# Designs tried in a protein design run: peptides against a protein of PDB entry 2FGR. Part 298

Target 1, 331 residues: chain A of PDB entry 2FGR
Amino acid sequence: SSVTLFGIVDTNVAYVNKDAAGDSRYGLGTSGASTSRLGLRGTEDLGGGLKAGFWLEGEIFGDDGNASGFNFKRRSTVSLSGNFGEVRLGRDLVPTSQKLTSYDLFSATGIGPFMGFRNWAAGQGADDNGIRANNLISYYTPNFGGFNAGFGYAFDEKQTIGTADSVGRYIGGYVAYDNGPLSASLGLAQQKTAVGGLATDRDEITLGASYNFGVAKLSGLLQQTKFKRDIGGDIKTNSYMLGASAPVGGVGEVKLQYALYDQKAIDSKAHQITLGYVHNLSKRTALYGNLAFLKNKDASTLGLQAKGVYAGGVQAGESQTGVQVGIRHAF

## One batch from the design tools (peptide; made by RFdiffusion4, then SolubleMPNN)

Design b2_p29_5_s2 (from b2_p29_5, 11 letters changed)
Fold by OpenDDE base, seed 2:
Structure b2_p29_5_s2 (fold): chain B 331 residues (1-331), chain A 29 residues (1-29)
Amino acid sequence: as target 1 above (331 residues)
Amino acid sequence: SKLVTVNGVVSPAELSDEEIDEIINSNLA
């Protein structure tokens, strides 16, 4: 058996040129290259190819020492695994986000990531971004000649908001092909939530693909999110991402990623372009820099996610520039 | 850091490079 204490401390100096008031923000931020975390995990061999496992992981905020507290909201699972794959019980990434965020070249964190996994409709549920769920049961298949899949169901446990009575229920999954340089996936999910106190379904479809050419990697995402409301019509967003990464000098990696968020309910688009560089000082320690530009059109108010400094929106139709320079250390 | 138990004996071990890669690339967002 084993128990592992692990973590990542990622802290940066960050700047954004505009907040909601049109003012600049700067300071010490977190999680620019990888989400900072502290975790415990372990396995027990039960014999016959069966293993038990646990995983407890919480986010670290290095800028303030977790002044708001520490929890295991990133992952808190117990599992059984073997030749059949893996079954997990507990809060975790939902299967759709677990697989489809893997195509994000910015590791779903900092100012450069794909922001499609978002609460687009002022949903009142705790996880209306479609990333994680409470009360989750998940199953992941082994890889069979490249083919693999994951499925999940989260119980609502009769959670209510307003007149909505099934808030937090999740059902979803993905199918994928992962073989050599090629990865491709299709994910489908539905989550029940509330908007304005009324029952709302958050439907999500996501396509992802990547190809590693050795000298460079290309990655892409196509996503549609719909908050289906009985009154007021659907809130639909189509999100697109295309990215490229390449090794530099054997110790570095350069990344470039573009995303488009077509927000149909407000007839407004946002464009995101991010340039990133990671310099590995060792296997565990890296320096990094990110430069991101976000252009909102019309009624769009999206902001870059400079966690620890400013992660709010901007004024409608405004552009925002962000910079992060930091250190990532894994232990 | 890692603790490994074999036949009731607990011993410390360092994380391998593969384990570090797994940690960095797992549980994103």
Scores: peptide ipSAE 0.555, ipTM 0.920, DockQ to the pose 0.925
Fold by OpenDDE base, seed 1:
Structure b2_p29_5_s2 (fold): chain B 331 residues (1-331), chain A 29 residues (1-29)
Amino acid sequence: as target 1 above (331 residues)
Amino acid sequence: SKLVTVNGVVSPAELSDEEIDEIINSNLA
């Protein structure tokens, strides 16, 4: 058997030129290249190819020393695995986000990531960004000649908000083909929530693909999110991402990623472009820098997610520039 | 760091490069 203590401390100096008041913000931020975390994981060989596992992981906020506390909300699972794949019980990434975020060249964190996995409709559920779920059962298949899949169901446990029932129920999954340099996936999910106290289904479809050319990697995402309200029209967002990365000098990596968020309910688009560089000082320690530009059109108010400094919106139709320079250390 | 138990004996081990890569690239978001 094994138990591993692991983590990442990622802290940066961050700047954004505009907040909701049009003022600049700067300071120490967290999780610019990788989400800072502390975790415990382990396995037990039960014989016959069967293994038990556990995974406990929480976010670390290095700028304030976790002043708001520590929890295992990132992942808190027990699992059985074997030739049949893996079954997980507990809070985790839902299967759709687990797979489809892997195409994000900015690791779904900092000011550069794909921001499509979002609460687009002021959903009142805790996980209306479609990333994680409580009370989750997940199953992941082995890889069969490239083909693999994941499925999940989260119990609502009769949670209600306003007149909405079944809040927090998730059902979803993905199918994928992972073979050599090629990865491609299709994800589908539905989560029950509430908007304005009314029952709402968050429907999500996501396509992802990447290809590693050796000298460079290309990655892309296509996503549609719909908050389908019992009363009122759908709140729909189409999100697109295209990115490229390449190794530099054997110790570095450069990344460029573009995303478009077409927010249909407000007939407004936002454009995000990010340039990133990671410099590996060792296997465990890296310096990094991100430069992001977010252009909101019309009624769009999206903001770059400079965690620990400013992650709020901006004024409608305003552009925002962000910078992060930091250290990532894995232990 | 890693603790490994074999036949009731606990021993420390360092994380491999592969394990580090797994940690960095796992549980994104």
Scores: peptide ipSAE 0.545, ipTM 0.917, DockQ to the pose 0.914
Fold by OpenDDE base, seed 5:
Structure b2_p29_5_s2 (fold): chain B 331 residues (1-331), chain A 29 residues (1-29)
Amino acid sequence: as target 1 above (331 residues)
Amino acid sequence: SKLVTVNGVVSPAELSDEEIDEIINSNLA
């Protein structure tokens, strides 16, 4: 058996040129290359190819020393695994996000990531970004000649918001083909939530693909998120991402990623372009820099996620520039 | 850091490079 204490401390100096008031923000931020975390995990061999596992992981906010507390909201699972794959019980990434975020060259972290996994509709559920769920049961298949899948169901436990019932219920999964340099997947999910106290279904369809050419990697995402409200029109966002990464000098990696968020409910688009560089000082320690530009059109108010500095929106139609320079250390 | 128990004996072990990669690349977002 094993128990591993692990973590990542990722802190940066960050700057954004505009907040909601049009003012710049700068300071010490967190999680620019990887989300800072503290975790415990372990496994037990039960014999016959069966293993038990646990995983407890919480976010670390290095800039303030977790002033708001610590929890295991990143992952808190117990699992059984074997030749059949893996079953997980507990809060975790939902299968759709777990798989489809893998195509994000910025690892769903910092100012450069694909922001499609978002609460687009002022959903009142705790996880209306479609990333994680409470009360989750997940199953992941082995890889069969490249083919693999994951499925999940989260219990709502009769959670209500306003007149909405079944809040927090999740059902979703993905199918994928992962073989050598190629990865491709389709994810489907539905989550029940509330908007304005009214029952709303968050439907999500995501396609992802990547190809590693050795000298460079190309990755892409196509996503539709639709908040189907009981009263009122649907809030639909089509999100697109295309990215490329390449190793540099054996110790570095450069990344370039573009995303488009077509927010149909407000007939407005946002364009995100991010340049990133990671320099590995060791296997565990890296320096990194991110430069992101977010152009909002019309009524769009999206902001770059400079966690610990500013992660809010901007004024409608405003552009935002963000910079992060930091250190990632894994232990 | 890792603790490994084998036949009731607990020993410390360093994380392998593969384990570090797994940690860095796991639980994204």
Scores: peptide ipSAE 0.551, ipTM 0.920, DockQ to the pose 0.928
Fold by OpenDDE base, seed 3:
Structure b2_p29_5_s2 (fold): chain B 331 residues (1-331), chain A 29 residues (1-29)
Amino acid sequence: as target 1 above (331 residues)
Amino acid sequence: SKLVTVNGVVSPAELSDEEIDEIINSNLA
């Protein structure tokens, strides 16, 4: 058996040139290269190839010392695994996000990540970004010659908001092919929520792929998110991402990623481009820098996610520039 | 840090490079 204490402390100096008032924001932020976390995990060999496992993980906010408290909202699972794969019980990444965020070269954090996994419709559910779920049962297959899959179901437990009576229900999964330098996946999910107190389905379809050429890696995402409302029409966003990364000088990595968010309900697009560099001082410690540009068109108000400094929107049609320079340490 | 139990004996161990990579690349967002 084993128990592992682990974590990441990632803290940065961050700047954005515009907030919702058009003013600049700057200060000490968190989670620019990797989400800061504290966790415990462990396994027990039960014999015959069967293992029990647990995973407890919470977010760390290094800039304020977790002033709002600590919890295990990142992951709190117990598992059984073996030749059949893995079954997990507890709050976790939903299978779709777990697989499809792996194609994001910016690790789904900081100012450079793919922002498609989002609450696009002012959904009133706690996890309407499609990333995690409470009351989740998940199953992951082994890898069969490259082919693998994951499935999940989250119970709503009769949670109500307004007239919506199934808030928090999730059903979803992915199929994938992972073999050597190639990865490709298709994910489908539906989550029940509420918008304006009315029952709403959040439907998501995501296609991801990457290829590692050794000298460089290419990665891409195609996503459609649709909040289907009974009244007021659907809120649909098509999101696209293309990224490249390459090792530099044996100790560094450069990353470039572009994303487009076509927000159909407001007929408005946003363009994101991010340049990143990671410099490994050791296996556990890295310096990093990110430079991101977000261009909103028309009624779009998206903002870069400089966590700990400013993660809100901007004025409609405004562009935002963001910078992060920081340290990541894993233990 | 890691604690490993073998035949009822608990011993400390350092994380391998592979384990560090797993931590960095796990549970994104």
Scores: peptide ipSAE 0.549, ipTM 0.919, DockQ to the pose 0.944

Design b2_p29_5_s3 (from b2_p29_5, 12 letters changed)
Fold by OpenDDE base, seed 2:
Structure b2_p29_5_s3 (fold): chain B 331 residues (1-331), chain A 29 residues (1-29)
Amino acid sequence: as target 1 above (331 residues)
Amino acid sequence: SKLVTENGVTSEAELSDEEIDEILNSNLA
């Protein structure tokens, strides 16, 4: 049997030139290259190729020492694994986000990531961004000649908001092909939530693909999110991402990623472009810098996610520039 | 760090490079 204590501490100096009032914000932020975390995990060999596992992981906020507390909301699972794959019980990334965020060259954190996994409709559920779920059962297949899949179901446990009585129910999954330099995936999910106290379905479809040319990697995402409301019509967002990364000098990596968020309900677009550099000082320690530009058009109010400094929106139609320079350490 | 118990004996080991890569590339969001 084994127990592993692990983590990542990622802390940065961050700047954004505009907040909701049009003022600049700067300070010490967190999770610019990787989400800071503390975790415990372990395995037990049960014989015959069967293993038990556990995983407990919570987010670390290095700027304030977790002043709001510590929890295991990132992952809190027990699992069985073997030749059949893996079954997990507990809060985790939902299968769709677990697979499809892997195409994000900015590791789904900081000011540069794909922001499509979002609560686009002022959903009142705790996880209306489609990233994680409570009360989750997940199954992941092994890789069979490149083909793999994941499925999940989360119980709502009759959680209510307003007149909605199935809040937090999730069903979803993905199919993928991962072989050598090629990865491609299709994900589908539905989550029950509430908007304005009324039952709402959050439907999501995501396509992802990447190809590693050795000298560079290309990655892309196509996503549609719909909050289906009984009154007021659907809130639909089409999100697109294209990114490239390349090794530099054997110790560095440069990344460039573009995203477009077409917010149909407000007939408004946002454009995000991010340049990133990671310099590996060792296997465990890296320096990094990110430069991001977000252009909102018309009624769009999106903001860059400079966690620990400013992660709110901006005024409608305003552009925002963000910078992060930091240290990432894994242990 | 990693604690490994085999045949009733517990030992401590550093994480391998592969384990570090797994941590860096897992549970990203």
Scores: peptide ipSAE 0.618, ipTM 0.946, DockQ to the pose 0.904
Fold by OpenDDE base, seed 5:
Structure b2_p29_5_s3 (fold): chain B 331 residues (1-331), chain A 29 residues (1-29)
Amino acid sequence: as target 1 above (331 residues)
Amino acid sequence: SKLVTENGVTSEAELSDEEIDEILNSNLA
């Protein structure tokens, strides 16, 4: 059997030129290249190819020493795995986000990530961004000649908000092909939530693909998120991403990523472009820098996610520039 | 750090490069 204590401490100096008041924000932020975390994981060989596992992981906030406390909300799973694949019980990334965020060249963190996995409709559920779920059962297949899949169901446990009676229920999954330089996947999910105290379904469809040319990698995402409301009409967002990365000098990586968020309910678009560089000092330690530009049009108020400094919106139609320079250390 | 228990004996080992890569890539969001 094994138990591993692991973590990542990622801390940066961050700047954004605009907050909701139009003022600049700067300071010490967290999780610019990778989400800072502390975790425990382990395995037990049960014989016959069957293994038990556990994974406990919580976010670390290096800038304030976890002033709000520590929890295992990143992942808290027990699992069985074998030739059949893996079954997980507990809070985790939902299968759709787990697979489809892998195409984000900025690792779904910092100021450069694809922001499509979002609560677009002021949903009142705790996980209305479609990233994680409580009370989750997940199943992941083995890889069969490239083909693989994941499925998940989260119990609502009769959680109510207003007149909504199934808040937090999740059903979703993906199918994928992962073989050599090619990865492609389709994800589908539905989550029950509430908006304005009324039952709402969050429907999500996501397509992802990447190809590694050796000298460079290309990656892309296509996503539609729809909050289906019985009253007031649907809140729909179409999100698009295209990115490229390339190794530099054997110790570095440069990344460029563009995203478009077409927010149909407000007939407004936002454009995000991010340039990133990672410099590996060792296998465990890296320096990094990110430069992001977010252009909101019309009624769009999206903000870059400079965690620990400013992650709120901006004024409608305003542009925001963000910078992060930091250190990532894994242990 | 990794604790490995085999035949009732617990030993400590450093994480391999593969284990570090897994940690860096396991939970992105």
Scores: peptide ipSAE 0.610, ipTM 0.944, DockQ to the pose 0.882
Fold by OpenDDE base, seed 1:
Structure b2_p29_5_s3 (fold): chain B 331 residues (1-331), chain A 29 residues (1-29)
Amino acid sequence: as target 1 above (331 residues)
Amino acid sequence: SKLVTENGVTSEAELSDEEIDEILNSNLA
């Protein structure tokens, strides 16, 4: 059997040139290259190819020492695995986000990530960004000649908001092909939530693909998120991402990623372009820098996610520039 | 760090490079 204590501490100096008032913000932020975390995980060999596992992981906020507390909201699972794959019980990334975020070259954190996994409709559910779920059962297949899949179901436990029932129910999954330099996936999910106290289904479809050319990697995402309200029109966002990364001098990596968020309900687009560099001082320690530009058009108010400094919106139609320079350490 | 118990003996080991890579590439969001 084994128990592993692990984590990442990622802390940065961050700057954004505009907040909701049009003023600059700067300070010490967290999770610019990787989400800071503390975790415990372990395995037990049960014989016959069967293993038990557990995983407990919470976010670390190095700027304030977790002043708001520590929890295991990132992952809190027990599992059985073997030749059949893996079954997990507990809060986790939902299968769709687990697979499809793997195509994000900015590791789904900081000012550069794909922001498509979002609550686009002021959903009142705790996980209306489609990333994680409570009360989750997940199953992941092994890889069969490149083909693999994951499925998940989260119980609503009769949670209600306003007149909405079944809040927090999730059903979703992905199919994928992972072979050598190629990865491609299709994810589908539905989550029940509420908007304005009214029942709403959050439907999500995501396509992802990447190819590693050795000298560079290309990655892409296509996503549609639709909040289907029982009363009122759909709130639909189409999100697109294209990114490239390349190793530099054997110790560094440069990344460039573009994303477009077409917010149909407000007929407004946002464009995100991010340049990133990671310099590995060791296997476990890196310096990094991110430079991001976010252009909102029309009624769009999206902001870059400089966690710990400023992650709010901007004025409609305003552009925002962000910078992060930091240290990432894994342990 | 990693605690490994085998045949009733517990030992401590550093994480391998592969384990570090797994951590860095897992649970991204």
Scores: peptide ipSAE 0.614, ipTM 0.944, DockQ to the pose 0.902
Fold by OpenDDE base, seed 3:
Structure b2_p29_5_s3 (fold): chain B 331 residues (1-331), chain A 29 residues (1-29)
Amino acid sequence: as target 1 above (331 residues)
Amino acid sequence: SKLVTENGVTSEAELSDEEIDEILNSNLA
């Protein structure tokens, strides 16, 4: 049997040139290259190829020492695994986000990530970004000649908001092909939520692919999210991402990623472009810098996610520039 | 760090490079 204590401490100096009032924000932020975390995990060999596992992981906020407390909301699972794959019980990334965020070259954090996994409709559920779920059962297949899949179901447990009576229910999964330099996947999910106290379905479809050429990696995402409201019509967003990364000098990595968020309900687009650099001082410690530009058009109010400094929106049609420079340490 | 128990004996080990890579590439969001 084994028990592992692990974590990441990622802290940065961050700047954004505009907040909701049009003013600049700057300070000490967190999770610019990787989400800061503290975790415990372990395994037990039960014989015959069967293993038990657990995983407990919570977010760390190094700028304030977790002033709002610590929890295991990142992951709190018990599992059985074997030749059949893995079954997990507990709060976790939903299968769709677990697989499809892997194509984000900015690790789904900081000012550069793909922001498609978002609450686009002022959904009132706690996880309306489609990333994690409470009361989740998940199953992941082994890899069969490249082919793999994951499925999940989360119980709503009769959670109600307004007239909505199934808030928090999730059903979803992905199919994928992962072989050598190639990865490709399709994800489908539906989550029950509420908007304005009315039952709403959050439907999501995502396509992802990447190819590693050795000298560079290309990655892409295509996503549609649709909040299907009983009254008021659908809130639909089409999100697109294309990224490239390349090793530099044996110790560094440069990243460039573009994303487009076509927000159909407000007929407005946002364009995101991010340049990043990671410099490995060791296997465990890196310096990094991110430079991001977010251009909102028309009624779009999206903001860069400079966690710990400013993660709110901007005025409609405004552009935002963000910078992060930080240290990441894994243990 | 990692605690490993085998045949009733517990030992401590540093995480391998592969385990560090797994941590860095897991639970990204």
Scores: peptide ipSAE 0.613, ipTM 0.945, DockQ to the pose 0.916

